# Designs tried in a protein design run: peptides against a protein of PDB entry 5B16. Part 42

Target 1, 136 residues: chain A of PDB entry 5B16
Amino acid sequence: TPSRINHNERLEFLGDAVVEFLTSVHLYYLFPSLEEGGLATYRTAIVQNQHLAMLAKKLELDRFMLYAHGPDLCRESDLRHAMANCFEALIGAVYLEGSLEEAKQLFGRLLFNDPDLREVWLNYPLHPLQLQEPNT
Target 2, 136 residues: chain A of PDB entry 5B16 as posed
Amino acid sequence: TPSRINHNERLEFLGDAVVEFLTSVHLYYLFPSLEEGGLATYRTAIVQNQHLAMLAKKLELDRFMLYAHGPDLCRESDLRHAMANCFQALIGAVYLEGSLEEAKQLFGRLLFNDPDLREVWLNYPLHPLQLQEPNT

## One batch from the design tools (peptide; aimed at target 1 F31 I46 L117)

Design b2_p29_5_s4 (made by RFdiffusion4, then SolubleMPNN; from b2_p29_5, 14 letters changed)
Fold by OpenDDE base, seed 1:
Structure b2_p29_5_s4 (fold): chain B 136 residues (1-136), chain A 29 residues (1-29)
Amino acid sequence: as target 1 above (136 residues)
Amino acid sequence: KEEEEEKKKREELLKKIEAFLDELVKEAQ
């Protein structure tokens, strides 16, 4: 059996992929006229440690991290990185034990505080040029 | 009419999403 740390790192690995995938799909459909470079730029921005740490904070993972690790995360950059990793692990766990849909919903809820923006993000209508492509 | 209004509203929301993403990009740089 893997160690708890190993397990968390594995979940992080999975969660990273899930976040990347969800982000990619949503950007692809929301911005049908945006070139690959622009899509990649937005994706990078969404999944950057700083942003994921902000999402993690909405789940009060900062309190958890400080409680669990405290002195090991004395630098803000270290805390942000750890929070981002923890967030990814959480998403990974949600995907693993739940579903991609549940991960999608959770991620969307955290990504946008504005319910209207969240709805657009989560429930994007297909662009006419995308009608023949697989839906996600 | 209603459909057109919804379309317009969606376009506005998309612009807000873009603005949000642009801010994230700025933060990343």
Scores: peptide ipSAE 0.616, ipTM 0.914, DockQ to the pose 0.864
OpenDDE base, seeds 2, 3, 4, 5: peptide ipSAE 0.612, 0.615, 0.614, 0.608; ipTM 0.913, 0.912, 0.913, 0.912

Design b2_p29_6 (made by RFdiffusion4)
Pose (drawn by RFdiffusion4):
Structure b2_p29_6 (pose): chain A 136 residues (1-136), chain P 29 residues (1-29)
Amino acid sequence: as target 2 above (136 residues)
Amino acid sequence: EEEEEEEELLERVQEELEKLVEEQEEAEE
């Protein structure tokens, strides 16, 4: 009778929705002209596990992760996939303890390497229907 | 000048996102 609640699969399950939300909202507001197709395309291109793994390497998660040796089969696939999942677990935990804005800042800073692109991603404009009318 | 700089940054963000889409399509192949 093993314990499955001691994993990061909980914070991964949360992080999945967290990353999905951040990518959805940012890709929504930063492109008020783009339809659902491009939005889903960009989103599915970002939430990809390989991309999330390479993005996880920027946090050196492979050095701080508790990845144990398997029975015999242990390829790069298991390691990188573990990084991908553990990253979602991390941003889920940051979303939990810290505010949602801290998840926005984390994922935003981790996405674009150029600091000049982060200022746009993090500071998304209001909706066009809100832009025209300042008050109501 | 500020509006032009903002539009250029938005174009760069879009270009970087299109690179990610291309990398996704290549990874699916």

Design b2_p29_6_s1 (made by RFdiffusion4, then SolubleMPNN; from b2_p29_6, 14 letters changed)
Fold by OpenDDE base, seed 1:
Structure b2_p29_6_s1 (fold): chain B 136 residues (1-136), chain A 29 residues (1-29)
Amino acid sequence: as target 1 above (136 residues)
Amino acid sequence: SEEERRQKLLEKLKEKLEELVREYEEALA
């Protein structure tokens, strides 16, 4: 059995992929006329470390990190990086132990404080042309 | 009207995303 640290790193790896996938799918459906470059720009902005760290703060992961690793995270930048990784591991765990749907719902709730924007993000109508795509 | 509302919400969502883009770019500078 791998150590808890190794397991956490594995969960982080999985969570990174899940966050990337969910972000990509939602952007693809929300902006059917946006070119790849624009989609990639939005995705990068959503999944970048400082933003994920902000999402992690909403879950009070900063308190956990300071309690567990306080002396090692004296710099704000180090804390943000660690929080982003921890957030990815959490999403990975939610996906692994629960479902992609549960991960999607959690991620969406954290992304938008505005309930109307959250609703649009989570429950987008399909574009007519997207219905004709084989892997939509 | 529902479609119009959705379009307005999409614009607001774009604004939020653009804010994130700006924050990302500032962090890289």
Scores: peptide ipSAE 0.601, ipTM 0.921, DockQ to the pose 0.838
OpenDDE base, seeds 2, 3, 4, 5: peptide ipSAE 0.599, 0.591, 0.595, 0.592; ipTM 0.921, 0.918, 0.920, 0.919

Design b2_p29_6_s3 (made by RFdiffusion4, then SolubleMPNN; from b2_p29_6, 16 letters changed)
Fold by OpenDDE base, seed 1:
Structure b2_p29_6_s3 (fold): chain B 136 residues (1-136), chain A 29 residues (1-29)
Amino acid sequence: as target 1 above (136 residues)
Amino acid sequence: EEEEEYKKKLEKLKAYLDQLVEELRAALA
């Protein structure tokens, strides 16, 4: 299944970019007074394999990975990495066949179990100093 | 009122993110 592997890797590539982009945009607007270093730190924390794996677990991707690739995932770290990649591929697929908005909604819903945090993440007000930004 | 609620939620979000940062540091230690 070389073609399937290639396709999955391509989706991972796309998904990685989408996750990175969405995270960046939301952090940028949510924290208008936070310096770049702080934004980057939060972004890294959100998109790290360990965290994405936790998000993937909410979709029971761990069960899928163990079922499909158990013998190849001997270490917990390998499983986390695989889950993170699978999560990225999923987001990539949602973006590819759906829309950025759909990817945004899915990602936001998975990021937080707390409804208050979901609301803030997805529905932040536009800061006055950000009105000149082209991606509003 | 709405603004205050937002600020509180934002602080809660920030606290959550700070925790993620700490987890990252712990994972890299």
Scores: peptide ipSAE 0.613, ipTM 0.923, DockQ to the pose 0.876
OpenDDE base, seeds 2, 3, 4, 5: peptide ipSAE 0.608, 0.612, 0.611, 0.604; ipTM 0.923, 0.924, 0.923, 0.922

Design b2_p29_6_s4 (made by RFdiffusion4, then SolubleMPNN; from b2_p29_6, 18 letters changed)
Fold by OpenDDE base, seed 3:
Structure b2_p29_6_s4 (fold): chain B 136 residues (1-136), chain A 29 residues (1-29)
Amino acid sequence: as target 1 above (136 residues)
Amino acid sequence: SELEEYQKKLEELRAYLDGLVREYEQALA
């Protein structure tokens, strides 16, 4: 159905931006001494398809994709790519129907199985120097 | 201290991210 495809692609587009934004914000605050290149490197690693697909698997999106699109996803690489896209669409939907906060919480919960790392990611304290930074 | 614990966890997070970078680079190779 063209309409459904269009809708999903739009959600994916939105979700991609949300994932990028959330990742950027958290990295920015977590690593105040890290240069732009390093921040970008971490962001790329976090949002690359293989990693997002891994996160998607935690939501059993792999089962969904195989059920809905199995015949077209015989190769693992195809499945990973599709799962990553589906994950982005899901985040987009959560943001759209809920809030950025809800998207942040979901994304953070999936990023880390380690509760300590999750807590640091989601609830980082501001660096003393960051307290002096104006709103940008 | 709380600060020291935070710094430790932050270093662990950094290490985790470094791992992701390596995985990404490996996938590109």
Scores: peptide ipSAE 0.605, ipTM 0.922, DockQ to the pose 0.896
OpenDDE base, seeds 1, 2, 4, 5: peptide ipSAE 0.604, 0.602, 0.600, 0.599; ipTM 0.922, 0.921, 0.920, 0.921

Design b2_p29_7_s1 (made by RFdiffusion4, then SolubleMPNN; its pose is not in this set)
Fold by OpenDDE base, seed 3:
Formats: sequence, C-alpha cells, structure tokens
Structure b2_p29_7_s1 (fold): chain B 136 residues (1-136), chain A 29 residues (1-29)
Amino acid sequence: as target 1 above (136 residues)
Amino acid sequence: MEEEEERRNQEILEELKKLIEKKYQERKA
C-alpha cells in the first residue's frame, strides 16, 4: 500500500475533481439562464481554497491539523491551504468508500447552514461520473 | 491583495445565497 502522504495526495486529487464536478452540475441546473462567465465566477468562489478551508473548519479539521501538524503550520495561509487539501481528501474518500451521492450530500450540508437553502441546492439532479477508482 | 480577494470572494458567496433564497421563496409561494 502507498504511504500515508501519497495516499492523501491521491485522495486530494480525486476530491478536487469531485468538488469541482458537483459544484458545476448544481450551478448549471440551478441557474439555467446564467451565462458561462457567471457560472465560472460562482464555481471559483465555492471551490477556492479559502472557502474550502472554511468548510473544513465546520468539521473541526483545524483542530486536527494543529494537533497533527502544528509545528509546520506557523502561517495562517499555510493552515488554510492544508485544511483545504484535507477537505478535498475527505470528499475523495467519501466518494471511494461510498458514492457520488454521499459526497453530494456531505458537500451540500457543509455549503449551507440554512436547511432551506441546502434543500434547494441538493434537489437538482446529478449526472453520473465514470472514473477508474483506485484501490487503496 | 489577498484581503481584497477574500472580500470579493465572500461577497460573491453571499450573492449566491441571496439568489438561492429567492428560488426557495418562489417554491414556497
């Protein structure tokens, strides 16, 4: 089996794609009259490291990162970047162990604290994504 | 520069939430 570091990097790679895909699909269906530039603007805002780090904080990944990697996280920007990477790895793991639907549900729950907004976001259909899933 | 980018990003996210809220209200009505 690959090392923990390599495993996390691979999960991060996969998770990044899953987050971007889910975001794109939901925005596409949610805003059928929005031009490409607008869709891209909202997508960028959602998937940017700063925002993903905020979502990670809702899972208390900040406490985990400081506990596990505190000596290496002396800058706030480093912590945010690490949290975003960890969040992507988590989404990647949920996709691998579960399904795209489970990743969708988790991501949606974190995106919106308001349950009404969350419901609107999650109620738009998703198309399947075919990937060669690595065995880790 | 990073502070300005972060501010703009947060503004965009708030705008998105307002748009979604509008859709929710339309469904509820």
Scores: peptide ipSAE 0.646, ipTM 0.929, DockQ to the pose 0.787
OpenDDE base, seeds 1, 2, 4, 5: peptide ipSAE 0.639, 0.642, 0.639, 0.637; ipTM 0.930, 0.930, 0.930, 0.929

Design b2_p29_7_s2 (made by RFdiffusion4, then SolubleMPNN; its pose is not in this set)
Fold by OpenDDE base, seed 2:
Structure b2_p29_7_s2 (fold): chain B 136 residues (1-136), chain A 29 residues (1-29)
Amino acid sequence: as target 1 above (136 residues)
Amino acid sequence: SEAEEERRNQEVLEELKERIKKLYEKRKQ
């Protein structure tokens, strides 16, 4: 396997973890009274390939993917999957070359078009009980 | 099906957005 492909797959692996981690943390703090099942449901929806592909489309990765890998993307479902993977690799790269904060900001900006919702997501209030347990 | 999964996913996301919106409204009051 070419080194570039190996690198992208590694970045995807990292990005997948970063996306899931960020999502988990934000949901955990936003909804201190929500049970695990509810948290997991929202997380699954956010990190679903279909959703990540939608976020990737905001960055016009679809056009990029068709240009770079058109012959391999003859089906819409294949394109969505590739876009999701590419998005994960991008987040992984941002985290690796920048910081978790930068990855968080980028992800948050893409998650919500509404700036008010974005602000709440990125700057979630800490519940008083959570303040007593800052490490949890 | 894939279409059904997409619909369910969108419904959950919309629910989340509405819930966050409520948090925003409470925050500014």
Scores: peptide ipSAE 0.642, ipTM 0.932, DockQ to the pose 0.845
OpenDDE base, seeds 1, 3, 4, 5: peptide ipSAE 0.637, 0.641, 0.638, 0.638; ipTM 0.930, 0.931, 0.930, 0.931

Design b2_p29_7_s3 (made by RFdiffusion4, then SolubleMPNN; its pose is not in this set)
Fold by OpenDDE base, seed 4:
Structure b2_p29_7_s3 (fold): chain B 136 residues (1-136), chain A 29 residues (1-29)
Amino acid sequence: as target 1 above (136 residues)
Amino acid sequence: SAEEERKRNEEILKELEEMVKKKYLERKK
């Protein structure tokens, strides 16, 4: 229905912001010596559709999408785009219905398969100089 | 090409992972 589609698009909007925010914050704190250009480069790589689609695949959203929307997703690029949007909507929903922390945890688990690296990403200690900065 | 772009993106992400790995190693010290 149009209303459901609109709702999903709104969730995508929210999720997009959450993903970008979380990515930005974690990059900023984890790499205090990384210049803005590098931060932006890594952020772009993390949040672009092709990567989000890969994360979505870990949740088996590809199978879901093909089942639910197969006729409209004949092209691989279309599927990736749809998966990325769906992923954003999911993150948006997790944030909306849960919390930023829950969204962070989910996102982090998907970003890194290695538990040790995941722990670093999720539980980075604030750099002493960064303690002066507002945190969320 | 699209494939080249994807490859470049993967390289960037791999680089990021290496950077995180470095942080992990530093933390273990």
Scores: peptide ipSAE 0.655, ipTM 0.938, DockQ to the pose 0.855
OpenDDE base, seeds 1, 2, 3, 5: peptide ipSAE 0.653, 0.654, 0.654, 0.652; ipTM 0.938, 0.939, 0.938, 0.938

Design b2_p29_8_s1 (made by RFdiffusion4, then SolubleMPNN; its pose is not in this set)
Fold by OpenDDE base, seed 4:
Structure b2_p29_8_s1 (fold): chain B 136 residues (1-136), chain A 29 residues (1-29)
Amino acid sequence: as target 1 above (136 residues)
Amino acid sequence: KKKEELEKLLKELEERQKRLQEALEKLLA
């Protein structure tokens, strides 16, 4: 229904911001010596549709999308784009109905299959050089 | 010394961050 579509688009809008924010914050603190260009590059890589679609696949959203929108998603590129949007909507929903922390946890869990990397991403300490800055 | 402990911590964090960075760089390929 149009209402459902609108709601999903709104959630996507919110989720896009949440993903962008979480990615930015984590990169900022994880790499205190990385210049803006590098931060932006990594952020782009993380939040690009192709990557988000990969994360969505971990949640089997591809099967969902094909089931719900198969005729409209005959091309792989279209499917990836739709999956990315759906993933954003999901993150948006998690944030909206839960919390930013919950969104962070879900996103982080999907970002890395390696438990150690996941731990670093989710629970990174402030870098010692960052500790030199007051009010950080 | 406190400095030595800090340097040790720094090294550990840098190693972990390096691994993470390498993982992120794979997304650029």
Scores: peptide ipSAE 0.380, ipTM 0.776, DockQ to the pose 0.627
OpenDDE base, seeds 1, 2, 3, 5: peptide ipSAE 0.306, 0.314, 0.257, 0.252; ipTM 0.758, 0.742, 0.713, 0.713

Design b2_p29_8_s2 (made by RFdiffusion4, then SolubleMPNN; its pose is not in this set)
Fold by OpenDDE base, seed 5:
Structure b2_p29_8_s2 (fold): chain B 136 residues (1-136), chain A 29 residues (1-29)
Amino acid sequence: as target 1 above (136 residues)
Amino acid sequence: DEKKRLEELLKELEERQKRLQEALDKLLA
């Protein structure tokens, strides 16, 4: 059987794709008038390590990382990077053991503290023009 | 009046988009 480390790296690989995909899909539907460059800019901001680390902090992963790897994560930048990877692994695990929907819900809940914004992100209705597309 | 209803829906969507986009813009700063 693979080591725990190998398993976590594999989960991170999967989680990275899931986070990227979910972010892309939501941005695409939420902002139908936004050009590709704008969509990509927001996606980058959302999925970059420093932001994912902030989301991870909401789950107290920073506390976990300090307990498990404190001596190796003395620098803030190192901690953020590790937290981001851990967050990706977590999302990967949620997707693997649960579903894409569950991953979406968890990710969305963490993205916005404002309940109204959270609701918009998670349940934004399709634009009338988008309903005319064959692959919606 | 379907036209009026559509206008209301579009307005609502635009407002929601605006608020969300403003929040996302903070991530770009």
Scores: peptide ipSAE 0.358, ipTM 0.771, DockQ to the pose 0.592
OpenDDE base, seeds 1, 2, 3, 4: peptide ipSAE 0.355, 0.302, 0.319, 0.357; ipTM 0.767, 0.741, 0.748, 0.767

Design b2_p29_8_s4 (made by RFdiffusion4, then SolubleMPNN; its pose is not in this set)
Fold by OpenDDE base, seed 3:
Structure b2_p29_8_s4 (fold): chain B 136 residues (1-136), chain A 29 residues (1-29)
Amino acid sequence: as target 1 above (136 residues)
Amino acid sequence: SKAEELEKLLEELKENQERLLKALDELLA
């Protein structure tokens, strides 16, 4: 339905911003010596449709997409694109209905299979001064 | 103190920074 499509596109729009923001913030703090060009390069790699589609597979969104939209997704490239969009919409929904923290947790858990890297990504202090002075 | 906790955390994270960078580099391939 048009209303459903519009709603999903709005969630995708929001999710895109959330993924972009989370990625940017984490990269910024994780790599303080990396210049803007490098940060941007890694951000692009993380948020590109091909990669987000891979993350979507971990949530079995591929099964959902094929079931719901199979006839329109006969090409693999089309499926990847749709999966990436759906993933963004999901993150948008998690942020909207939950919190940025919940979106962060979901995204981070999917980003890395290696538990050590996952821990680094998720637990890196994003606000050092606030951590030291929580009441300020 | 919170400062000490932060320092400890940063030290723990530092050891994985290069590994993380390597993982990200793989996304560029």
Scores: peptide ipSAE 0.282, ipTM 0.756, DockQ to the pose 0.483
OpenDDE base, seeds 1, 2, 4, 5: peptide ipSAE 0.265, 0.268, 0.267, 0.250; ipTM 0.721, 0.699, 0.718, 0.733

## One batch from the design tools (peptide; aimed at target 1 L27 Q48 H51)

Design b2_p30_1_s1 (made by RFdiffusion4, then SolubleMPNN; its pose is not in this set)
Fold by OpenDDE base, seed 4:
Structure b2_p30_1_s1 (fold): chain B 136 residues (1-136), chain A 30 residues (1-30)
Amino acid sequence: as target 1 above (136 residues)
Amino acid sequence: EERERQEEEQLRQNEEILEELRELLREKLE
């Protein structure tokens, strides 16, 4: 029986890969004329901890983190880092217990507040593997 | 204080990049 900490770290590991993959795939197909450097720049901007923490805030993970780990989160940067890790673990869990499509939908919903941009991101021609996933 | 300023600047820079991305996406709506 693994510890909760170990489980969360493993989920974070998985979630990191899922976020990276989803971001990469969407950027690749959305912008076929964008050079690699641009793709990499936008990917970095999307997946770096400070941005993931921003997405996590939309889920009120900041409140959760302060409740659960307040004494260890004296600095805002520490909170952001913790939130990013928690967010990755969440995405990992969604993928693991649900599907890549569910992870995609959740991630996409959080990435864009603008529903039009969200729709473009989520519904632009998808990778064949994503098309085979159940619509959930 | 300097650390905080640098972190804030990094956040602003990242937001600028994300805004560029949003602009690219908007072009697809045209």
Scores: peptide ipSAE 0.649, ipTM 0.928, DockQ to the pose 0.698
OpenDDE base, seeds 1, 2, 3, 5: peptide ipSAE 0.649, 0.647, 0.648, 0.647; ipTM 0.928, 0.928, 0.928, 0.928

Design b2_p30_1_s2 (made by RFdiffusion4, then SolubleMPNN; its pose is not in this set)
Fold by OpenDDE base, seed 3:
Structure b2_p30_1_s2 (fold): chain B 136 residues (1-136), chain A 30 residues (1-30)
Amino acid sequence: as target 1 above (136 residues)
Amino acid sequence: MEAERREREELARNEEILEELREKLKELLS
C-alpha cells in the first residue's frame, strides 16, 4: 500500500485529468462555433490553480488546509497551490469511488453560483461518455 | 513587490476571461 502522500499525489494526477476532460467536453458542445484557440483560453482559465483554489474555498478546504498544514503555508500563493492540489485529489477520489457523472455534478455545481448558468453548463445536450470506470 | 504585481495582473486577466465565459453562457439562455 502506498504512503498517504503518494496516494494523494496519485489522486491529484487522476483528478487533474478528470477536471480537464470535463471542461473540454462541456466547452466543445456549448460553443460549436468557437475556434480551438478560444476553447483553449476558456479551459485554461477554468483549470488554473487560482480558480481551482477558489472552488476549493467553497468546500471550506482553506480551513482544512490551515488546520492541517498552517505552519507550511505562510504565503497566500502556497495556500492557493495546495488548495488546488487538494481539490484535484477530491475530484479524483469522487471519480474513483463513484463515477464520472458524480464528478461532473460536483464540479458543475461549484463552477457557477448562478443557478441558470449552472443549469445550462450541466444539462446542455451532450453525447454519452464512453469511459471505463475504475474497479472499486 | 514586482512578483505580487504580476500575480495580481494574472488574476485580473483570468477573472476577465471567466466573466466573458459567463456572458457567453447567458446568451445561450436568451
Scores: peptide ipSAE 0.639, ipTM 0.922, DockQ to the pose 0.678
OpenDDE base, seeds 1, 2, 4, 5: peptide ipSAE 0.632, 0.632, 0.638, 0.637; ipTM 0.922, 0.921, 0.921, 0.922

Design b2_p30_1_s3 (made by RFdiffusion4, then SolubleMPNN; its pose is not in this set)
Fold by OpenDDE base, seed 4:
Structure b2_p30_1_s3 (fold): chain B 136 residues (1-136), chain A 30 residues (1-30)
Amino acid sequence: as target 1 above (136 residues)
Amino acid sequence: MEEEEERRRELEENEEILKELEEKLRKLKK
C-alpha cells in the first residue's frame, strides 16, 4: 500500500542517517590519526548499498524480500538495492522504537563475522581522553 | 557485460578496503 511504502521510505531516510552517523563516529575515534580521506574511504565502503545488502543477507532479508516482493525483484541488482533500503529501514526502526545504542549493537554485530573485531568496533573508547593513538 | 565487469571490480575493491579496515582493527586489539 502507498502508506506502507511511505512509512518504509521514511524509516529508510532515518536509518541512512543513523548508519552514516554510527560509522562516522566509530571511525573517527578508532582512527584518530587517519586523515579525512581515509575515514571517508572506509565509511563509503561500509555504508554503500552493495555492502549494506550483504549485511542484510545475514538477516535473511533477501528471503523476506523475495517472499514479499518477488515478482518485482526479478533482477539481482534490484534485489540488492531493495535489500540495502530495507536494511536502512530496519536500522531506522530499531533506532526509532529502541535506541541509538540498540542500533549500534545490531549494526556492529553484522559488520564483522569475527567476534574479536566486533569487540574492538563496538567497545573501543569513543572519547578523545581515552584514545591512545596519536593525532597525526 | 561491461556493467557486470565494472561492478565486479568495484566489489573487489570494496572488499579490499574492508579487509584493510579489519587489519587496522586487529592492530587495535590488545
Scores: peptide ipSAE 0.615, ipTM 0.909, DockQ to the pose 0.777
OpenDDE base, seeds 1, 2, 3, 5: peptide ipSAE 0.612, 0.615, 0.610, 0.611; ipTM 0.910, 0.909, 0.909, 0.908

Design b2_p30_1_s4 (made by RFdiffusion4, then SolubleMPNN; its pose is not in this set)
Fold by OpenDDE base, seed 3:
Order: C-alpha cells, then structure tokens, then sequence
Structure b2_p30_1_s4 (fold): chain B 136 residues (1-136), chain A 30 residues (1-30)
C-alpha cells in the first residue's frame, strides 16, 4: 500500500503539471490579445480543485472514492480535494502511458459539454504571431 | 459559519469566471 500511495502521489505531481501546461497553452493561443493577468485568471479557474472535482464527477470518480475511501471523506471539501487529486493522477497516467495528445483530448472532452466550445478549445487556429511557438 | 460562507463565495466567483470564459469562446465561433 505505501508503494501504491507513493506512485499515486507521483502521478498527481505529473498530472498537475500536465493539466496546467495544457490549460496555459490553449488559453495562450485562443486569446492572443489577453494580458497575462487575464490568462492567469482563467487558468486558475480551470485548475482549481473544485473545478477538477467537477470534471472528475463526469468520470464517476465520486462513486469510486466513496467506495474506496468513504469513511475518510465525510466532508464535501475533503471529497472534492480527493477527487481533484485522483483526476490529476489519471491525467498523469494517461500522459505517462499514452501521450500528451491523448491527455489533451481527454481533458478537452471533459472541460466542455458543448461540442462547439469543445471544438474551438481543441482545434483553435494559430495566430500569426504564435507561429514560432512550440507545437503541442 | 463564516468559513462555509467564504468557501461558497469562492465557488461562486470561480463559476462566474468559467462562464465568462465560455462566453468569450462563443464569440470566437462567430
């Protein structure tokens, strides 16, 4: 169990970075005229534990968490935090075992229920001033 | 409880920001 816990925490660490990176890149390309402060505001909103927990609920991780750790998750805030961590670990695992593209697609599909918004998020046009930026 | 109220306010503020983001994305669809 200790080794598995350590492994999950490492995956959370990786997943946190992947989620933040993907969010940053998409916002950067989508809003080329938005100042850093505005970009950071949107990023923070997207990667907040409560939001990630909401995304995790779409994967029914709440049922999983209550099944596996119910007695330790008596408070809603504790459950949200645990779900967010679990979501990060999942994204980390998808990146590790799959690819950044797979993580991008999964995250994008969960981020927006509206298919039109999802399409814009995932397939945004490149701005001419962003052509020298690294490909994702 | 003050702590609960503060948490609720933070959640509501975050939701507003996310809605603003969606509205901005909708503008890109035009």
Amino acid sequence: as target 1 above (136 residues)
Amino acid sequence: DREREEERRRLEENEKILEELKEELKKLLK
Scores: peptide ipSAE 0.637, ipTM 0.924, DockQ to the pose 0.743
OpenDDE base, seeds 1, 2, 4, 5: peptide ipSAE 0.634, 0.634, 0.636, 0.632; ipTM 0.923, 0.923, 0.923, 0.923

Design b2_p30_2_s1 (made by RFdiffusion4, then SolubleMPNN; its pose is not in this set)
Fold by OpenDDE base, seed 4:
Structure b2_p30_2_s1 (fold): chain B 136 residues (1-136), chain A 30 residues (1-30)
Amino acid sequence: as target 1 above (136 residues)
Amino acid sequence: MEEELEKALKELEEELKKLYKERKEKEEKE
């Protein structure tokens, strides 16, 4: 329905911003000496559709997309794009219905399978006033 | 472009590993 489509698109819009924000904040604090260009490169790599689609696969969104929208997703590139959008909408929904912290935790868990890397990533709170010296 | 971004992701993981190692070493010294 049009209302559902609009809602999903709005969630995607929100989720895109949340993913962008979380990525930016964590990169900013993780790499205090990295120039803007390097930060931007990492951010782009993390938030690109291809990567988000990979994260979406961890949630088995590919199976869902093929089930729900198979006829419209005959190309792998279209599927990846749709999965990325769906992932963004999911993050948006988690943020909206839950919290930024929940979105952060979910995103962080999906970003890294290695628990050590996950811990490093998630060790940085989103609120700047709560941040301590990095790596402490 | 996609290949460059994949390289960036790998580099990111390597950098995070370094950070983890540094943190671990610091904790061991404390």
Scores: peptide ipSAE 0.542, ipTM 0.890, DockQ to the pose 0.863
OpenDDE base, seeds 1, 2, 3, 5: peptide ipSAE 0.529, 0.539, 0.541, 0.536; ipTM 0.890, 0.893, 0.892, 0.891

Design b2_p30_2_s2 (made by RFdiffusion4, then SolubleMPNN; its pose is not in this set)
Fold by OpenDDE base, seed 3:
Structure b2_p30_2_s2 (fold): chain B 136 residues (1-136), chain A 30 residues (1-30)
Amino acid sequence: as target 1 above (136 residues)
Amino acid sequence: DLEAQKKALEELEKKLKELYEKRKKEEEEK
């Protein structure tokens, strides 16, 4: 429905910003001696649609998308874009209805299959966030 | 660009692993 599409697009908009922000913050603190160009390279790699689609697959969003929108997703590239958008919307929803911390935890758990790398990413000391949570 | 992405992610994991090993060593020495 048009209403559902509009809502998902808004969540995607929010989620895109959340993913970008979380990625930037973690990279900034984890690698204090890395130049801006290097930080930007890692960020781009993490937030690119291809990578987000891979993360979405870990949540079985591929099966969901094919079930719900199969007739409209005849190309693999279309599926990847749809999965990435859905992933962003999910992160946006978690932030909106939960918190930035919850979004951080979910995103971090999906980024790495190796629990050691996951621990380093999630548990590195970060400064408290000073952002107001949206009203629900 | 896909190749560049893969390379970047591999480098990132390598750097994170180095950080992990460093922390582990420090904890063992305490």
Scores: peptide ipSAE 0.563, ipTM 0.897, DockQ to the pose 0.865
OpenDDE base, seeds 1, 2, 4, 5: peptide ipSAE 0.557, 0.560, 0.561, 0.546; ipTM 0.899, 0.899, 0.900, 0.891; seed 2 fails the geometry check

